Peptides against a protein of PDB entry 1MQS. Designs and how they scored, part 3

Target 1, 223 residues: chain A of PDB entry 1MQS
Amino acid sequence: ILKMLFLNKDLNNNDNITTITDDIFNQQEIIWKVLILDIKSTATISSVLRVNDLLKAGITVHSLIKQDRSPLPDVPAIYFVSPTKENIDIIVNDLKSDKYSEFYINFTSSLPRNLLEDLAQQVSITGKSDKIKQVYDQYLDFIVTEPELFSLEISNAYLTLNDPKTTEEEITGLCANIADGLFNTVLTINSIPIIRAAKGGPAEIIAEKLGTKLRDFVINTNS

## One batch from the design tools (peptide; made by RFdiffusion4, then SolubleMPNN)

Design b2_p16_5_s2
Fold by OpenDDE base, seed 3:
Structure b2_p16_5_s2 (fold): chain B 223 residues (1-223), chain A 16 residues (1-16)
Amino acid sequence: as target 1 above (223 residues)
Amino acid sequence: SNVLKNYKKWYSKVIT
């Protein structure tokens, strides 16, 4: 929980809460944040942390996700809520309304893939995906840093990959186009990447294609 | 390819 409040940075586990908060306070500028909870997560937080602990962690305001909340467009927000369709819709609405400057989303339990896809789809429509900095659950650690994030500007890529009417050939073609774009990016950066991709989905296909292109390029350049 | 097979399995799970 403390790790979450400090934007999922690694904390020394051997220190008590007070020592951790004091060390961070002394070493780094406090980033003030809003904490958004639901009923379940409120109980969890209240059982572990005191109000003073939240303050020391940089939490200036905490509210329930279903409550009317005032916009704080210059303040980052931490969501710690149940992985439900309702909560996802509210988060997306908050994103649309520019309610906060940045969004750090933490789910109290595992986020089902269908809900992850729903979140991704809705966020993509808003055009404000850059404001989502983190999404965490029991199995997913996703960190978006703007300096390391770029777009290939391929229109309707998500829809194409997730439309049941899309043919295998179309999917393969799109993945190839994405791999080409990534390959060109790698060449521009002039650095050999370590490729990491989610298994079992389009990302794995793209990773395989990109890996092949890179291997072929290295072989041809050294020859 | 094994990758495509895995994708189809994933796709079916996501769409259903």
Scores: peptide ipSAE 0.006, ipTM 0.294, DockQ to the pose 0.021; fails the geometry check
Fold by OpenDDE base, seed 1:
Structure b2_p16_5_s2 (fold): chain B 223 residues (1-223), chain A 16 residues (1-16)
Amino acid sequence: as target 1 above (223 residues)
Amino acid sequence: SNVLKNYKKWYSKVIT
């Protein structure tokens, strides 16, 4: 998250949040930025950072993407939002209207190819592609509640998984989503997990999917 | 960075 707030520059990962923010705040001229969030990413940010941390990172104001925001054409903007068609359309609209000087786009999870193509197409029409400085997948699709506990904040997950009326396809789909969230969490933490799951239920499905994703990732990164 | 590279690739494809 801090890396994102500092425009994805390399930061010393061994330092705590306070040390990083203090060092940067004291040593370098702060680049003031606007942070654009959605509901999900707001929860993520709020679970990890304090308002003062945002300020020290150069965030002068933060707003919801769907909120009516005043134009700040001389100020760079960091978007940290879900990879949805709606959010892409809003970003493109903001680009068209010259709402900000520069656009640093960070998606909370992987951007599907079709949405990437859509973004590219829309941006090409605007003629303002030069204002888009970054597009990243941050893999931050979780909320940290305690040092040893986090949540994916998936609504009604338990109910869906335990409702006898839920189809196998729906269960499989939800399990895949959960596995994706866990996968993103693992990547963010940068630690190899020990996966423990009950056998014979959705937990096992999730564990298997997560295991597969991790293995595939390792293979792809080493190739 | 990988996503940005992909974006540029797709962008170039669209504008050509």
Scores: peptide ipSAE 0.017, ipTM 0.406, DockQ to the pose 0.075
Fold by OpenDDE base, seed 5:
Structure b2_p16_5_s2 (fold): chain B 223 residues (1-223), chain A 16 residues (1-16)
Amino acid sequence: as target 1 above (223 residues)
Amino acid sequence: SNVLKNYKKWYSKVIT
């Protein structure tokens, strides 16, 4: 997250957040920028960083992507939002309106190819592609609640998985989302887990999906 | 965080 706030420059990760921000603040001129979030990413940022940390990182103001935001044409913007069609459309509209000077786009999880192509196509039509400086997938689709505990913060997950009225399609879809979140978490912590799940239910489905994703990733990374 | 895509590199692959 700090790396993102510093425009994905390499940072010395050996120090705590305070030390990093203090060192940068004291040694370099701070580039002031706007941070645009959605509901999910707001929770993520709030779970990891304090308001003072954001200020030290050069975030002068933060806003929700769906809010009516005032134009700041001379200020660079960092987007940290979910990879959705809606968010892409809003970003493109902001680009069209010259709402900010530069656009640093960070998605909270993997951007599907179809959405990537859509973003590229829309941006190309605007003729303002030069204002988009970065597009990254951050794999931060989780909330840190304490040092050794996290949550995916999926609304009504328990109810959905245990309601007899829930369709198989809904269960499968939710399990896929959970597996994606867990996968992103694993990648973030850079540690391969041992997966254990109860048999005969959604937990098994999730475990299988996650296991497949991890195996595929390991194979592709080592190749 | 896993850095996946620089915009210019991505744009080149997807559009051109």
Scores: peptide ipSAE 0.013, ipTM 0.418, DockQ to the pose 0.097
Fold by OpenDDE base, seed 4:
Structure b2_p16_5_s2 (fold): chain B 223 residues (1-223), chain A 16 residues (1-16)
Amino acid sequence: as target 1 above (223 residues)
Amino acid sequence: SNVLKNYKKWYSKVIT
């Protein structure tokens, strides 16, 4: 997240958030930026960073993507939002309107190819592609609650998975969503996890799905 | 991950 706020520059990973922000603050002129969030990413950011951290990162103002935002044509913007068609359309509209000077687009999770193509197509029509400086999928579709604990913030996941009235389709769908979230988390941590799951239940399904995703990813990244 | 390369690729394809 901090890396994103510093326009994805290389940061020394070994330092505490405060140390990183202080070091950067002392070494470089702060570039003031606008941070555009959605509901989900707001929760993510809030779970990890304090307001002071945002300020130290040069975030002057943060707003929801769906909110009416005042144009700041001389200020670069960081978008950190879910990879949805709606958000893409809004970003493109902001681009068309010259709402900001530069656009640093970060999606909270993997951007599907179709949406990437859509983004590219819409941007091409605007003729303002030069304003888009970055497009990242940050794989931050989770909330950090504690230093060693995170949550995918899937509503009623436990209830759904344990309710005998829940259909197999619903369980499978939910397990897929959980696996996706975990996959994103793993990618964020950049470490191969040891997966431990209870046998004979949804946890096993999730573990299998996650394992498959990880294997596929490793294969694809190494080729 | 950085998907900018892919974006540029697709962008170029659409413009052309």
Scores: peptide ipSAE 0.014, ipTM 0.426, DockQ to the pose 0.075

Design b2_p16_5_s3
Fold by OpenDDE base, seed 5:
Structure b2_p16_5_s3 (fold): chain B 223 residues (1-223), chain A 16 residues (1-16)
Amino acid sequence: as target 1 above (223 residues)
Amino acid sequence: SNVLKNYKKWYSKVVL
């Protein structure tokens, strides 16, 4: 996250957040930026960083992507938002309106190829592709609540998975989403998990999906 | 080794 806030530049990994931010603040010219979030990413950021950390990272203001935001045409913007068509459209609209000087786009999870192509196409039409400085998948679709506990913050997941009226398709879809979130979390932690799940329910489905994703990833990265 | 390298690269990009 800090790297994202510093425009995905390499940071010295040896120090805690405070030391890193203090060192950067003291040694380098701070580039002041706007941070644009959605509801999900707001929770993610809030779970990891304090307001003072944002300030030290050069974040002058943060706003929700769906909120009316004043144009700051001379200020670079960092988007940290979910990879959705809606968010892409808003970003493109902000680009069209010259709302910011530069656009550093970070998606909270993997951007599907179709959405990437859509983004690229829309940006190309604007003629302002030069303002798009970065597009990253951050894989930060989780909230850290405790040092050893995190949440995907999927609304009504328990209810959906345990409601007898929920269709198999809905369960499978939700399990896939959960598995994706867990996969992204695993990639973020860079540790191969031991997966334990209750048998005979959604947890097993999730575990199988996650296991497959991890195996595929390992195979593809070792090849 | 490549996974770790990519991970460290990714981690350095994502967490920090």
Scores: peptide ipSAE 0.000, ipTM 0.294, DockQ to the pose 0.076; fails the geometry check
Fold by OpenDDE base, seed 2:
Structure b2_p16_5_s3 (fold): chain B 223 residues (1-223), chain A 16 residues (1-16)
Amino acid sequence: as target 1 above (223 residues)
Amino acid sequence: SNVLKNYKKWYSKVVL
């Protein structure tokens, strides 16, 4: 998250947030920027950062992507939003309207190829591709509750997985979503975990899916 | 390797 707020520059991950923000604040001129969020990313940011941290990162104002936002054509914007068609369309509309000077786009999770191609196509039509400075998949699809505990903030997940009326397709779909969130978390931690799950239930399904994703990722990254 | 890439980046020259 801090990397994103500093336009994805390299930061020392071994330092605590206060040390990082203080060091950067004191060593260089702050680039003031706007932060555009959605509901999900707002929760993510709030779980990790304080208002003062945002300020020290040069965030002058933050707003929801779906809210009416005043144009700031001389101010760079950081988008930290879910990888959806709706959000892409809004970003492109903001680009068309010259709402901001520069666009640093960060998706909370992996952007599918089709959506990336859609973004690229729409931006190309605008003739303003030079304003798109960065596009990142941040893999931040989680909420940090405490140092060693996080939540994916999936509504009614426990109820759905334990309701005998839930279909196999619904369970499989939910398990896939959970595995995606866990995968994103693992990538953020930058270490392959030991996965432990109870046998004979959804936890095992999730563990298997996660394991497969991790293996596939390692293979694809090393190639 | 237990080290993973924690993010994917794209530049305008690559995707646009």
Scores: peptide ipSAE 0.015, ipTM 0.345, DockQ to the pose 0.107; fails the geometry check
Fold by OpenDDE base, seed 1:
Structure b2_p16_5_s3 (fold): chain B 223 residues (1-223), chain A 16 residues (1-16)
Amino acid sequence: as target 1 above (223 residues)
Amino acid sequence: SNVLKNYKKWYSKVVL
């Protein structure tokens, strides 16, 4: 998260939040930025950072993407939002209106190819591609509640998985989404998990999917 | 160790 707030510059990953923010705040000229969030990313940011941390990172104001926002044409903006068509359309509209000076776009999870192509196409039509400085996929689709506990904040997951009216396809889809969230969490924590799951239910499906994703990741990164 | 190294590459992109 801090790396994103510092425009994805290389930071010392061994330092704690306070050390990083204090060092940068004291040693470098602060680049003031606007942080644009959605509901999901707001929860993510709030679970990890304090308001003072945002300030030390040069975030002068943070707003929801769907909120009416005043133009700040001389101020760079960091978008940290879900990879949705709606959010892309809003970003492009903000670009068209010259709402900010520069656009640093960070998606909370992987951007599907079709949406990336849509973004690229719309941006090309604006003639303002030079204002888009970054487009990143982040892996921050989880909430940290306690040092040893986190949540994916998937609404009605338990209900969906236990409702007899839910189709196997829906269950499988939800399990895949949960596994994706867990996978992103594992990558963010940078630790190999010991996976424990109850047998004979959705938990086992999720565990298997997660295991496969981790194995595939290791194979693909070593190739 | 190799597995953790690969994870670190991705971790470096998402500094919490």
Scores: peptide ipSAE 0.000, ipTM 0.295, DockQ to the pose 0.073
Fold by OpenDDE base, seed 3:
Structure b2_p16_5_s3 (fold): chain B 223 residues (1-223), chain A 16 residues (1-16)
Amino acid sequence: as target 1 above (223 residues)
Amino acid sequence: SNVLKNYKKWYSKVVL
């Protein structure tokens, strides 16, 4: 929780909450933030942190995601909410309305791929993806930054990859299409990526295909 | 229980 409140920076695990907050307060200028919670995350935060701890972490205001909240366009926001379609839609609406300056999204549990794709798609439509600084899954311990949060606009990708009726050939074909899209993205960004993928699934297939494409490209451009 | 282990791991990552 403290890591989240400090924008998912690495903290020394051996110190108590007070020591950590005091050290940060003394070393860095406090960045004032809004904390947006739901009912579940409110219980979690309240069980671990005191109001004074939130203040020392730079939390000026905390509110429920479903409550009417005043816009603070110059203040960054931390969301710590359940990974639901409803919460994603609210976050996107807050983004559309320029409710805050920056968005740090932390989900209280594992974010399903279909919801990640939905979030990415909706954010892409707004044209305000630059305001989303982090999307963090607390269970998977993964952080996606703004440059990595995009959609290839492949229809039904999640359904195709997870339908038991989908053939191996169809999966391989879709993975190839995804790898092509990622390859084109890499070329556009003009940066060589480090590829990391979960083992034993479509992600590994995509990573292998993308790696091959990148290696072939580098060889062909240097020869 | 695996649940407690996962919770402690989560707690150490999120709270500590």
Scores: peptide ipSAE 0.000, ipTM 0.287, DockQ to the pose 0.022; fails the geometry check

Design b2_p16_5_s4
Fold by OpenDDE base, seed 3:
Structure b2_p16_5_s4 (fold): chain B 223 residues (1-223), chain A 16 residues (1-16)
Amino acid sequence: as target 1 above (223 residues)
Amino acid sequence: SNVLKNYKKWYSKVIN
């Protein structure tokens, strides 16, 4: 998250937030930015950072993407929002209206190809593609509750997995969603995990799916 | 991941 707030520059993950912000401040002038969030990303940011941390990262103001926001044409904007058609349309509208000077777009999870193409198509029509400086998948679709503990915030997951009326297809689908969330977490941590799961239940299904995703990712990134 | 690379690649194909 801090990396995103500093325009996706490499940061030392072992350092304290204060140390990171101080080091950056000492090396270069702070760049003031607007942070645009949605409901999900607001929860994510709030679980990890304090308001003072945002300020030290150069965030002068933050707003919800669906709110009526005043133009700040001389200020760069960081978008951290869900990869949805609605959010893409709003970003493009903001681009059309020159609402901000530069656009740093960060999606909370993977942006599918069709939405990427939609974004590109709409941006091409505006003729303002030069204002888009970054587009990233951040893989931050989770909530940090405690140190080394997180939640995917999937509603009724336990009930669904333990209800005898739940179909095999529903279980498989939910397990896939959980595996996706775990995969995103692993990528965020930037460490390959050892997977442990109870046998004979949904945990094993999730472990298998996650293992496959990780193996595929490693193969694809090394090629 | 850096989606911008894919964006630029796709965009260049469309406009060029």
Scores: peptide ipSAE 0.014, ipTM 0.432, DockQ to the pose 0.076
Fold by OpenDDE base, seed 4:
Structure b2_p16_5_s4 (fold): chain B 223 residues (1-223), chain A 16 residues (1-16)
Amino acid sequence: as target 1 above (223 residues)
Amino acid sequence: SNVLKNYKKWYSKVIN
């Protein structure tokens, strides 16, 4: 997240947030930026960073993407939002209106190809592609509850998976969602996990889905 | 991950 807030520059990984922000603050001129969030990403950011951390990262203001926002044409904007058609449309609209000077787009999870193409197409029509400086999928679709604990914030997941009234389709869908969240977490940690799951239940389904996603990712990254 | 490269690729494809 801090890396994103510093426009995805390389940061020393071994330092505390405070140390990182202090070091950067002392070494470089702060570039003031606007942070655009959605409801989900707001929760993510809030779980990890304090307001003071945002300030130290050069975030002068943060707002929701769906809210009416005043134009700041001389200020770069960091978008950290879910990869949805709606958010893309809003970003493009902001681009059209020259709402900000530069656009650093970060999606909370993987941006599907169709949406990437849609973004590219819409941006091409605006003629303002030069204002888009970055497009990232950050894989940060989770909440950090404690330093060594995270949550996917899936409501009633345990109950749903263990309720005998839950349909197979619902279970499969939920397992896919969990696998996606875990996948994002793994990518964020940047370490290959050893996946262990109980056999014969949802855990196995999740493990299989996660394993497939990881394998596919490795293949695609190396190509 | 940085998907800007892919974005630019697709952008170029759409413009052309």
Scores: peptide ipSAE 0.102, ipTM 0.753, DockQ to the pose 0.076
Fold by OpenDDE base, seed 5:
Structure b2_p16_5_s4 (fold): chain B 223 residues (1-223), chain A 16 residues (1-16)
Amino acid sequence: as target 1 above (223 residues)
Amino acid sequence: SNVLKNYKKWYSKVIN
């Protein structure tokens, strides 16, 4: 998250938040930025950072993407939002209206190919692609509740997975969502886990999906 | 297509 707030420059992740922000603050001039969030990413940011941390990172203003936001044409913007068609359309509209000077786009999770193509196409049509400086998948679709504990914030997950009335399709869909969340968490921690799951249930489905995602990622990274 | 060309150009610029 801090790396994102500093425009994805290389940072030493071994230090605590305060040390990192203080070091950067002392070493270089602060670049003031606007942070654009959605409901989900707001929860993510709030679970990790305080308002003072944002200020130290150069975030002068933060707003929801769906809110009416005042133009700040001389200020760069960091978007940290869910990879949805709606958010993409809003970003493109902000680009069209020259709402900010530069656009640093960070999606909370992997952007599907079709949406990436849509974004690229729309931006291309605007003729203002030069204002988009970065597009990243940050893999931060989770909430940190306390040290070494996180939540995917999936409502009624336990109930859904254990209710005999739940359909196989619903279970499979939920398992996919859980696997995605776990995948994002693993990538953020930057450590490959040993996956253990009970056989014959949702846990196995989740483990298989997660394992596949991790293997694919490793292969793609090494290639 | 022109769209594909524009996509590739843009993608190469902003993802790297």
Scores: peptide ipSAE 0.031, ipTM 0.626, DockQ to the pose 0.086
Fold by OpenDDE base, seed 2:
Structure b2_p16_5_s4 (fold): chain B 223 residues (1-223), chain A 16 residues (1-16)
Amino acid sequence: as target 1 above (223 residues)
Amino acid sequence: SNVLKNYKKWYSKVIN
């Protein structure tokens, strides 16, 4: 998250948040930016950072993507939002209207190819592609509750997975979503996990899906 | 992980 707030520059991951922000604050001029969030990413940010951390990262204003926002044509914007068609359309509209000087787009999870192509197509029509400085998948689709513990913040997941009335399709879909969240977490931690799951239930399905995703990622990264 | 690169590649194909 801090890396994102500093326009995805390399940071020392061994330091705590305070040390990182203080070091950067003291060593270089702060680039003031607007932070554009959605409901989900707001929760993510709030779970990890304090208001003072945002300030030290150069965030002067933060707003929800769906809120009416005043134009700041001379100020760069960081978008940290879910990879949805709706959010892409809003970003493109903001681009069209010259709402900000530069656009640093960070999606909370993996951006599907079709949405990437949609973004590219829409941006090409605007003729303002030069204003888009970054497009990243941040893989931050989770909430940090405490050290070494996180939540995917999926409502009623336990109930859904354990309700005998839940359909197989619903279970499979939910398991896929959970696996995606876990995958994002693993990538963020940058460590290969040992996966343990109860056999014969949704946990096993999730574990298998996660394992497949990790294997595919490793193969694709090495190719 | 390589979204921007893919974006630029795609974009270049669209405009050319």
Scores: peptide ipSAE 0.015, ipTM 0.445, DockQ to the pose 0.075; fails the geometry check

